Peptides against a protein of PDB entry 3T7K. Designs and how they scored, part 38

Target 1, 248 residues: chain A of PDB entry 3T7K
Amino acid sequence: KAEKILARFNELPNYDLKAVCTGCFHDGFNEVDIEILNQLGIKIFDNIKETDKLNCIFAPKILRTEKFLKSLSFEPLKFALKPEFIIDLLKQIHSKKDKLSQININLFDYEINGINESIISKTKLPTKVFERANIRCINLVNDIPGGVDTIGSVLKAHGIEKINVLRSKKCTFEDIIPNDVSKQENGGIFKYVLIVTKASQVKKFTKLINDRDKNETILIVEWNWCVESIFHLNVDFTSKKNVLYQKK

## One batch from the design tools (peptide; aimed at target 1 G23 L63 R64 T150)

Design b2_p20_3 (made by RFdiffusion4)
Pose (drawn by RFdiffusion4):
Structure b2_p20_3 (pose): chain A 234 residues (1-94, 102-181, 189-248), chain P 20 residues (1-20)
Amino acid sequence: KAEKILARFNELPNYDLKAVCTGCFHDGFNEVDIEILNQLGIKIFDNIKETDKLNCIFAPKILRTEKFLKSLSFEPLKFALKPEFIIDLLKQIHQININLFDYEINGINESIISKTKLPTKVFERANIRCINLVNDIPGGVDTIGSVLKAHGIEKINVLRSKKCTFEDIIPNDVIFKYVLIVTKASQVKKFTKLINDRDKNETILIVEWNWCVESIFHLNVDFTSKKNVLYQKK
Amino acid sequence: LSNPMKEEEEKAIKEFEEKF
């Protein structure tokens, strides 16, 4: 059936996209539209799996979704495209000349896309390997944790902020000895006291979640930035 | 707990469907 639709075309391009959509196409398309996309070398997965080697993201704009943030750890991310690409493509299908250049997500330029080819992850480059994360983090620890691990963090230690003792805090073994991601000023006080009491001469970095988000969007941890840094001892 | 990532996803889908 989709072949009939495509039998009208002398030649079909191979777009060679392995993509997820975020902020769009939340189920699929109709079955015909889906089979057409495969015939054009476009495959859209429901969720991100490391072994599918996704290279593309469809999104209306830069988004803070788990999918958009993880797309910045594709190996490599080749295309970040507005949904209008698929829309214009299917509109024409129903010769094919829709191109991969007229549909960039504004704000995601080549300089950033290119960093996804780097042989390191953003937090791996920053020597942020093991972190502590408060249990009350917005988005929940499982998701935030998945996003941070997708960007080079190996150990996520979750702290019940009200209950945790110094012994619960894991060092950042790879440089900051202790890295914590927190929500409340009430947590900054408790953690700096605990660590200062028990490991006075060591280094600490305490940041908000937004510090990690900015680092991912830039694919760079800027240690000279005070934005979203709640406490540091270096 | 709140989930801003999920809220933004749903908002973006809503805007996308309104447009298309």

Design b2_p20_3_s1 (made by RFdiffusion4, then SolubleMPNN; from b2_p20_3 with L1M I13N F20Y)
Fold by OpenDDE base, seed 3:
Structure b2_p20_3_s1 (fold): chain B 248 residues (1-248), chain A 20 residues (1-20)
Amino acid sequence: as target 1 above (248 residues)
Amino acid sequence: MSNPMKEEEEKANKEFEEKY
């Protein structure tokens, strides 16, 4: 059926998109539209897998979803597009009125607001954002909204190798892992990096660390610090935004 | 526990369905 619909066009574009959707197309697509999209080089996947070599995200806007945050780890993310791209494309293809020999939909007209070329260009870097920041091992409190698995999966996508989950009420100093980074590249390496949710956790962990491992470097942040770092594909250590405690 | 990431996705999906 899709072939018959597309046969009216003399030339078909190949968009070369391997995409996931977030905040749009929850119900998916019908079989005909999926086949049409596939013939145009648009493959939509339900889940993010590294093996699929995803290069695109569809979303109505910047979202703090797992899929959106992980899309910024694609190698590279080529396009971050509004769902209107697919809607307008399918509308043009299903239109009986258009004697159009060609599909005239430009990807660049459908960019997600706030995802600019500067952000896209950083996805071509050989390193991940937290890797560049010398953050390889992180401590994560078990009571984090979103759950440790989802948050941990996002952090791993962005270059955190080891996530240690802390039982905030029961943890001791021995439960806290150091950020083992051998490479002193440009910037202060924090020996202890923690993501916390409460001021009481800041007090607890700062005390535990300072009592047992004096004079060590500590970074305690909120989840929003990670989100902002992901959205910028850069860690700004000069910013105090979402930093709860810092000892250099 | 509230899952803000899921809630944001569900909200965005609803806004999309209301539009299209």
Scores: peptide ipSAE 0.643, ipTM 0.951, DockQ to the pose 0.867
OpenDDE base, seeds 1, 2, 4, 5: peptide ipSAE 0.643, 0.643, 0.642, 0.642; ipTM 0.951, 0.951, 0.951, 0.951

Design b2_p20_3_s2 (made by RFdiffusion4, then SolubleMPNN; from b2_p20_3, 6 letters changed)
Fold by OpenDDE base, seed 1:
Structure b2_p20_3_s2 (fold): chain B 248 residues (1-248), chain A 20 residues (1-20)
Amino acid sequence: as target 1 above (248 residues)
Amino acid sequence: MSNPMAEEEKKAIEEFEKKY
């Protein structure tokens, strides 16, 4: 059926998109539209798998969803597009009135606001954002909204190798792992990195660490610190935003 | 406990469905 619909066009673009959707197209697409999109080189996946070599995200705007945050770890992310791209494309293809011999939809007209070429270019870097920041091992409180698995999966996609889950009420100093990174001469390395949700956790962990491992470097942040770092594909250690405790 | 990431997605979907 798709072939008959597309036969009115002399030339078909190949967009070469391997995409996921977030905040749009929850009900998916009909079989004909999926086939049309596939013939245009647009393949939409339900879930993120590394093996699929995803290069595109569809979203109405910047979102704090698992899919959106992970899309910024794609190698590279080629396009971050509004769903209107697909809507306008399918509308043009199904329109009998347009005597268009060619599909005239430009991907660049559908960029997500706030995902600029500077962000896209950073997805071509050989390293991940937290890897560049010398954050390899983190401590994550077990009561984090979103759950430790989802949050942990996003953090791992962005270069954190080891996530230690802290049982906030029961944990001791021995449960806290160091950020095992070799001292690079030019980078502020924190020995202890923690993501917490409450001021009481800051008080607890700062006491535990300072009492047992005196004079060590500590970074305690909110989840929003990680999100902002992901959205910029850069860790700004000069910013106090979403930093709950810092000891250099 | 509410999953803020799932709520953000749900809200975005609801906004999208109202438009389209």
Scores: peptide ipSAE 0.638, ipTM 0.949, DockQ to the pose 0.880
OpenDDE base, seeds 2, 3, 4, 5: peptide ipSAE 0.637, 0.637, 0.637, 0.637; ipTM 0.949, 0.949, 0.949, 0.949

Design b2_p20_3_s3 (made by RFdiffusion4, then SolubleMPNN; from b2_p20_3, 7 letters changed)
Fold by OpenDDE base, seed 4:
Structure b2_p20_3_s3 (fold): chain B 248 residues (1-248), chain A 20 residues (1-20)
Amino acid sequence: as target 1 above (248 residues)
Amino acid sequence: MSNPMEEEEKEAIEEFEKKY
């Protein structure tokens, strides 16, 4: 069916998109539209797998979803597009207007607001955002909204190698792992990095660490600190936004 | 416990479905 629909075009673009969707197309696409998209070099996947070499995200706006956050770890993220790209494309293709020589839809007209070329360019870097920030090992509280698995998966996609889950009520100092990164001269390495949800956890962990490992560097942040770092593909250690405790 | 990530996805889907 798709071939017959596309036969009215003399030339078909090859968009070379391997995409996931978030916040749009929940019901997916019909078989004909999937076939059409595939012939245009647009492959939509249900889930993110590294083997698929995903290069595109479809979303109506910047979202804090697992898929959106992970899309910023693609190597590279080539396009972050609004769903209107697919809608307008399919609408043009299903239009009964006379033999159109070409499909004239520019991908750049459908960019997600706030995902600029500067962000896209950073996805071409050989390192991940937290790797560049010298954050390799983190401590994550077990009561984090979204769950430790989802949050952990996002963090791993962005270069966190080890995630230690802390049982906030029962944890001791011995349960807290150090961020095992070689001391580089640039004073941005924290021995202890923790993601917490509550001020009571900040008080608990700062006490545990300071009582047992005096004068060590500590960074305690909320999840939003990670999200902002991902959205910018840069960790700003000068910002106090979403930082709950910092000891240099 | 509310999952803010799932809630944000759900809200975005609902907004999308209202538009299209």
Scores: peptide ipSAE 0.641, ipTM 0.949, DockQ to the pose 0.879
OpenDDE base, seeds 1, 2, 3, 5: peptide ipSAE 0.640, 0.639, 0.640, 0.639; ipTM 0.949, 0.949, 0.949, 0.949

Design b2_p20_3_s4 (made by RFdiffusion4, then SolubleMPNN; from b2_p20_3 with L1M K6E E10K K11E F20Y)
Fold by OpenDDE base, seed 4:
Structure b2_p20_3_s4 (fold): chain B 248 residues (1-248), chain A 20 residues (1-20)
Amino acid sequence: as target 1 above (248 residues)
Amino acid sequence: MSNPMEEEEKEAIKEFEEKY
């Protein structure tokens, strides 16, 4: 069916998109539209797998979803597009207008607001955002909204190698792992990095660390600190936003 | 416990479905 629909075009673009969707197309696409998209070099996947070499995200706006956050770890993220791209494309293709020589839809007209070329360019870097920030090992509280698996998966996609889950009520100092990174001169390395949800956890962990490992560097942040770092593909250690405790 | 990530996805889907 798709071939017959596309036969009215003399030339078909090859968009070379391997995409996931978030916040749009929940019901997916019909078989004909999937076939059409595939012939245009647009492959939509249900889930993110590294083997698929995903290069595109479809979303109506910047979202804090697992898929959106992970899309910023693609190597590279080539396009972050609004769903209107697919809608307009399919609408043009299903239009009964006379033989169109070409499909004239520019991908750049459908960019997600706030995902600029500067962000896209950073996805071409050989390192991940937290790797560049010298954050390799983190401590994550077990009561984090979204769950430790989802949050952990996002963090791993962005270069966190080890995630230690802390049982906030029962944890001791011995349960807290150090961020095992070689001391580089640039003063941005924290021995202990923790993601917490509550001020009571900040008080607990700062006490545990300071009582047992005096004068060590500590960074305690909320999840939003990670999200902002991902959205910018840069960790700003000068910002106090979403930082709950910092000891240099 | 509310999952803010799932809630944000559901809200975005709802907004999308209302538009199209």
Scores: peptide ipSAE 0.638, ipTM 0.949, DockQ to the pose 0.879
OpenDDE base, seeds 1, 2, 3, 5: peptide ipSAE 0.636, 0.636, 0.638, 0.636; ipTM 0.949, 0.949, 0.949, 0.949

Design b2_p20_4 (made by RFdiffusion4)
Pose (drawn by RFdiffusion4):
Structure b2_p20_4 (pose): chain A 234 residues (1-94, 102-181, 189-248), chain P 20 residues (1-20)
Amino acid sequence: KAEKILARFNELPNYDLKAVCTGCFHDGFNEVDIEILNQLGIKIFDNIKETDKLNCIFAPKILRTEKFLKSLSFEPLKFALKPEFIIDLLKQIHQININLFDYEINGINESIISKTKLPTKVFERANIRCINLVNDIPGGVDTIGSVLKAHGIEKINVLRSKKCTFEDIIPNDVIFKYVLIVTKASQVKKFTKLINDRDKNETILIVEWNWCVESIFHLNVDFTSKKNVLYQKK
Amino acid sequence: INNTPLQTEEEVLEHYELPD
């Protein structure tokens, strides 16, 4: 059936996209529209799996979704495209000349896309390997944890902030000896006291979640930035 | 202190028209 629709065309382009959508196309399209996209070398997965080697993201804009943040750890991310690409493409299908250049997500330029080719992840480059994360983090630890691991963090240690003792805190073994991601000033005090009591001469970095988000959007950890840094001892 | 949460797909979802 989709072949009949496509039989009208002398030649079909191979867009070669393995994409997820975020902020769009939350189910699929109709079956015909889906089979057409595959015939054009466009495959859209429901969720991100490391072994599908996704290279594209469809989004109306830069978003803080798990999908958008994880797309910045594709190997490599080749295209970050507005949904209008698929829209204009299916409109024309129903010769094919829709291109991959008229639909960039504003704010995601080549300089950033290109960093996804780097042989390292953003937090791996920053020597942030093992972190502690408070249990009450907005978005929950499983998701935030998945995003951070997708960006080079190997160990996520979750701290029940009210209950945890110094012994529960894991060092950042790879440089900051202790890295914590927190929500409340109430947590900064407790953790700096615990660590300062037990490991006085060592280094500490305590940041908000937004510090990690900014680092991912820039694919760079800027240690000279005070933005979203709650405490540091270096 | 501000911890802006992750955006959910429902919070940022946009809907588009497609050919029939």

Design b2_p20_4_s1 (made by RFdiffusion4, then SolubleMPNN; from b2_p20_4, 7 letters changed)
Fold by OpenDDE base, seed 5:
Structure b2_p20_4_s1 (fold): chain B 248 residues (1-248), chain A 20 residues (1-20)
Amino acid sequence: as target 1 above (248 residues)
Amino acid sequence: VKNEPLETEEEVYEEYELPK
């Protein structure tokens, strides 16, 4: 059916998009529209898998969804597009009135506000944002909103290899893992990196670490520190924003 | 410490009318 609909066009664009959607198209697309999009080089996936080599995200705006945050880890993220791209494209294709010889939809007109070329360019780097920041192993409190699995999945997509979940009420010093990275000459490596939700946890973990492993480097942050680092695809160690405790 | 949680798909969902 899609072939018959598309046969009226002399030339079809190939957009070369492998995309997921967030904040839009929850009910998906009908079979004909999926086939049309496929013929135009647009493949939409329900879930993020590394094997699919995703390069595009559809979203109305910058979101703090799992999918949006993970899309910034694509290799590369080529496009972050508004849903109107799909809507306008399908409208043009289904239009019976316009004997258009060509599809005249430019994907660059549908860029998500705030996802600029600087962000896109950083997704072409051979390393992930936390990898570049020498953060390999983190400690995550078990009472984090959104759950340790979802938060952990986002962090892993961005180069954190090991996530140690801390039971905030029961944990001891022995439960805290070090950030096991080789000393690189030019970057302050924190031996202990922790993501916490409460000021009481800051007091607990700082005491546990300082009592047992004196003079070691500690970074304790909020989840928003990770989110801001992801949105910028850069860790700013000079910023105190969302940092609860640091010892260099 | 206001840990703003991850947004869920349900929380941020905007409806778009697909052409028929």
Scores: peptide ipSAE 0.514, ipTM 0.890, DockQ to the pose 0.899
OpenDDE base, seeds 1, 2, 3, 4: peptide ipSAE 0.513, 0.510, 0.514, 0.513; ipTM 0.890, 0.888, 0.890, 0.889

Design b2_p20_4_s2 (made by RFdiffusion4, then SolubleMPNN; from b2_p20_4, 8 letters changed)
Fold by OpenDDE base, seed 1:
Structure b2_p20_4_s2 (fold): chain B 248 residues (1-248), chain A 20 residues (1-20)
Amino acid sequence: as target 1 above (248 residues)
Amino acid sequence: VENIPLETDEEVMEEYELPK
């Protein structure tokens, strides 16, 4: 059926997209439209798997969803596109009025606001954002909204190797892991990195660390610090935004 | 501490009309 619909076009583009959707297309596509998209080199997946070599995200805007945050870890992310790309493409294809010999839809007209070429270019880097920041081992409180598994999965996608989950009410100093990174010349390395949800946790962990491991470097942040770092694909250690405690 | 939680797909869904 798709072949018959597409037969009116002399040439078909190959968009070469392996995509996931977030904040759009929850009902999916009908079988004919999926087949049409596949013939145009657009394959949409339900979930993110490394084996699928995903290179595209469809979303209405920048979102704080697991899919959106993980899409910025794609190798590379080729395109971050608004859903209107698919809508306009399918409209043109199903239109009987358009004596168009060619599909005239440009991917660049559908870029998500705020995901520019500077962000896209950083997804081609051989390292992940937290790896570049010398953050490999973090402590995460167990009461984080969204859950430690989902948050942990996002952080791992962005280069955090080890996530230590802290039971905020019961943890001791011995439960806190160091960020085991070899001192690179010229890089600020924090020995202890913690993601927390409450001011009481900041007070607790700063006391535990300072009492037992004096003069060590500590970074305590909220989840938004991680999100902003992901959205920019850069950790800005000069910013105090979303930093709850810092000891250099 | 203003922790904006991780958004779910369901929370941020926008409706798009597919051509019939």
Scores: peptide ipSAE 0.447, ipTM 0.880, DockQ to the pose 0.869
OpenDDE base, seeds 2, 3, 4, 5: peptide ipSAE 0.444, 0.445, 0.445, 0.444; ipTM 0.878, 0.878, 0.879, 0.880; seed 2 fails the geometry check

Design b2_p20_4_s3 (made by RFdiffusion4, then SolubleMPNN; from b2_p20_4 with I1V N2E Q7E H15E D20K)
Fold by OpenDDE base, seed 3:
Structure b2_p20_4_s3 (fold): chain B 248 residues (1-248), chain A 20 residues (1-20)
Amino acid sequence: as target 1 above (248 residues)
Amino acid sequence: VENTPLETEEEVLEEYELPK
C-alpha cells in the first residue's frame, strides 16, 4: 500500500534517521505510515538500545524525559526534530495533489529550539560528558525523584560507570564510594561525588566524609546539576548553580 | 531545594493528529 502511495513521486529522499519519540506519538503510527517512513529512511524505535545506533529524537521541545536526556548521548545525535516534521511529511505524501513530483521538506526547518549545532557537534566527541569531567563513580541517594534506576540509566548513558545507591537514613561513611579516577595532572578530580535531594543529606554526608577523610575533595550536587551538564554537554566546574557543597 | 523531578512521558505528552 505504501509503495502505491509513494509511486507518484519521481524521487524519494533518504533522511537516514533512526529515531525515538518523546512527548509525542505515544500511540505510534499505523502500518502504512511506518512503511512510508521506512521507505524515506526514517525508522522509529520504541526504546533506546545501543545496538540500534540511534541518531535522532522527535520531541516538541527540550524535555527532561529519560529519552530526551539519553538522546544527547547518541553517537552522534544528528538531529533533534519537532514532531511537525513527520506530520508535514505525511501530509505531503497523502495529499491527492498530483503536481508534487518531489517531497520538499527540509530537516533543518524542524530543529528543536535550544538544540543548536554546538550541542550536536559535542555528541561527535569520543567521550561522554561526565567522562570528560572525570566523574566515573557517584553516590546517589535512594529517595531521588524519578527513581535510582531511571536516573542511574541516564547517568550511565553519559559516561558514569558506577552508581552507588545510598540509603540516606541508614548510610555510614563506609557506604560512600570514592570516585576512582586516575589523577590526571591538570584537572581537579573530586574524590567524592554525591547527588542528593535534601539539605539534611548535605549536612550528613559532609560530616561523615570530613570526620573520616578530612582533606579530601567533595562535590555534592542536585539532579539539576546533572541535567544542565547534559543539556550543555559540558560540566562547568566554575558554576555554583545546583552545587550544594564543594570542597577543592 | 527544588529538585525538578525527571519528567515522565505522560506528563509531557502532546497530541498530534496524524493525517488520514
Scores: peptide ipSAE 0.523, ipTM 0.892, DockQ to the pose 0.869
OpenDDE base, seeds 1, 2, 4, 5: peptide ipSAE 0.523, 0.521, 0.522, 0.523; ipTM 0.893, 0.892, 0.892, 0.893

Design b2_p20_4_s4 (made by RFdiffusion4, then SolubleMPNN; from b2_p20_4 with I1V N2E Q7E H15E D20E)
Fold by OpenDDE base, seed 5:
Structure b2_p20_4_s4 (fold): chain B 248 residues (1-248), chain A 20 residues (1-20)
Amino acid sequence: as target 1 above (248 residues)
Amino acid sequence: VENTPLETEEEVLEEYELPE
């Protein structure tokens, strides 16, 4: 059926998209539309897997979903597109107008607002955002909204290798892991990096660390610090936004 | 401490009409 529909076009574009959707197309596509999209070089996947070499995200806008945050870790993210790209493409293909020799849909007309070429260009870097920031091992409190598994998965996609989950009420100094990174001359290295949800946790962890390891560097942040770092594909250590405690 | 949770797919879902 798809071949018959596409036979009216003299040439077909190859968009070379391997995509996931977030905030749109929850019910998926019918078999004919999937085949049409496949013939145009558009493959849509249900979930993010590294083996699929995903290069595209469909979303109505910038979102804080797991899929959207992970899409910024693609190698590279080629396109972040509005769902209207698929809608307009399928509308043009299903149109009964005999005179359409070519599909006339430009990917650049459907870019998600706020995902600019500066962001896209950073996804071509050989390193991940937290890797570039010398953050390899973090401590995460167990009461984080969204759950430690989802949050941890996003952080790992962005170059954090080890997530240590802290039981906020029961944890001791011995439960806190150091950020084991080689000293680079030009980068702020924090020995202890923690993501917390409450001011009481800041007081607890600062006391535990300073009582046992007084001369070490500490970074305690909110989840929003990670989100902002992901959205910019850069860690700004000069900003105090979403930083709860810092000792250099 | 304003810790913004992750958005779920259900919370952000917009409906799009696919052409027949």
Scores: peptide ipSAE 0.523, ipTM 0.890, DockQ to the pose 0.896
OpenDDE base, seeds 1, 2, 3, 4: peptide ipSAE 0.519, 0.516, 0.518, 0.518; ipTM 0.890, 0.888, 0.889, 0.889

Design b2_p20_5 (made by RFdiffusion4)
Pose (drawn by RFdiffusion4):
Structure b2_p20_5 (pose): chain A 234 residues (1-94, 102-181, 189-248), chain P 20 residues (1-20)
Amino acid sequence: KAEKILARFNELPNYDLKAVCTGCFHDGFNEVDIEILNQLGIKIFDNIKETDKLNCIFAPKILRTEKFLKSLSFEPLKFALKPEFIIDLLKQIHQININLFDYEINGINESIISKTKLPTKVFERANIRCINLVNDIPGGVDTIGSVLKAHGIEKINVLRSKKCTFEDIIPNDVIFKYVLIVTKASQVKKFTKLINDRDKNETILIVEWNWCVESIFHLNVDFTSKKNVLYQKK
Amino acid sequence: VEDLKKDIKEDLENAEKNAL
């Protein structure tokens, strides 16, 4: 059936996209539209799996979804495209000349896309390997944790902020000895006291979640930035 | 095409609402 639709075309391009959509196409398309995309070398997965080697993301704009943030750890991310690409493509299908250049997500330029080829992850480059994360983090620890691990963090230690003792805090073994991601000023006081009481001469970095988000959007941890840094001892 | 645009608008609003 989709072959009939495509039998009208002398030659079909191979767009060679392995993509997820975020902020769009939340189920699929109709079956015909889907089979057409595969015939054009476009495959859209429901969720991100490391071994599918996704290289593309469809999104209306830069988004803070788990999918968009994780797309910045594709190896490599080759295309970040507005959904209008698939729309214009299917409109034409129903010769093919829709191109991969008229549909960039504004704000995601080549300089950022290119950093996904780097042989390191953003937090790996920043020597942020093991972190503590408060249990009450918005988005929940499982998701935030998955996003941070996708960007080079190996150990996520979750702290029940009200209950945790110093012994629960894991060092950042790879440089900050202790890295914590927190929500409340109430947590900054508790943690700086606990660590200062027990490990006075060591280094500490306490940041908000937004610090991690900015670092991923830039694919760079800027240690000279005070934005979203709640406490540091270096 | 119009339906997809409407869906995308709704999906985008949901994505923004559930942003991390």

Design b2_p20_5_s1 (made by RFdiffusion4, then SolubleMPNN; from b2_p20_5, 8 letters changed)
Fold by OpenDDE base, seed 4:
Structure b2_p20_5_s1 (fold): chain B 248 residues (1-248), chain A 20 residues (1-20)
Amino acid sequence: as target 1 above (248 residues)
Amino acid sequence: SKELLEKIKKDLELAEKNAL
């Protein structure tokens, strides 16, 4: 069926998109439209797998979904597109205009607001955002909204190698892992990095660490600090936004 | 289509509710 629909076009574009969707197309596509999209070099996947070499995200705007956050870790993210791209594309293809028509849809017209070339360019870097920030090992409280698995998966996608889950009520100093990064001369390396949800956790962890390791560097942040870092593909250590405690 | 836009709107609302 798709071949018959596409036969009216003299030339078909190859968009070379391997995409996931978030905040759109939850019902998926019908078989014909999937086949059409595939013939145009647009492959839509239900889930993110590294083996699929995903390069595109479809979303109506910047979202705080697992898929969107992980899409910024694609190597590279080539396109972040509004769902209107697919809608307009399929609309043109299904249009019964008798004349041999070219598909005239420019990907650049459908960019998600706020995902600019500066962000896209950073996805071409050989390192991940937290890797560049010398954050390799973190401590994550077990009561994090969204769950430790989902949050942890996002953080790992962005270069955090080890996530230690802290049971905030029962944890001791021995449960807190250091950020095992070799001292680079010019970078603010924090020995202890923690993501917490409550001020009481800040008080607890700062006490535990300072009582045992009085001279060590500590960074305690909210999840929003990670989100902002991901959205900018840069960690700004000069900003105090979403930083709950910092000891240099 | 209006229908597709309404679906996207619903999907967006759901995604916003499930924001991390």
Scores: peptide ipSAE 0.542, ipTM 0.928, DockQ to the pose 0.861
OpenDDE base, seeds 1, 2, 3, 5: peptide ipSAE 0.542, 0.538, 0.540, 0.540; ipTM 0.928, 0.927, 0.927, 0.929

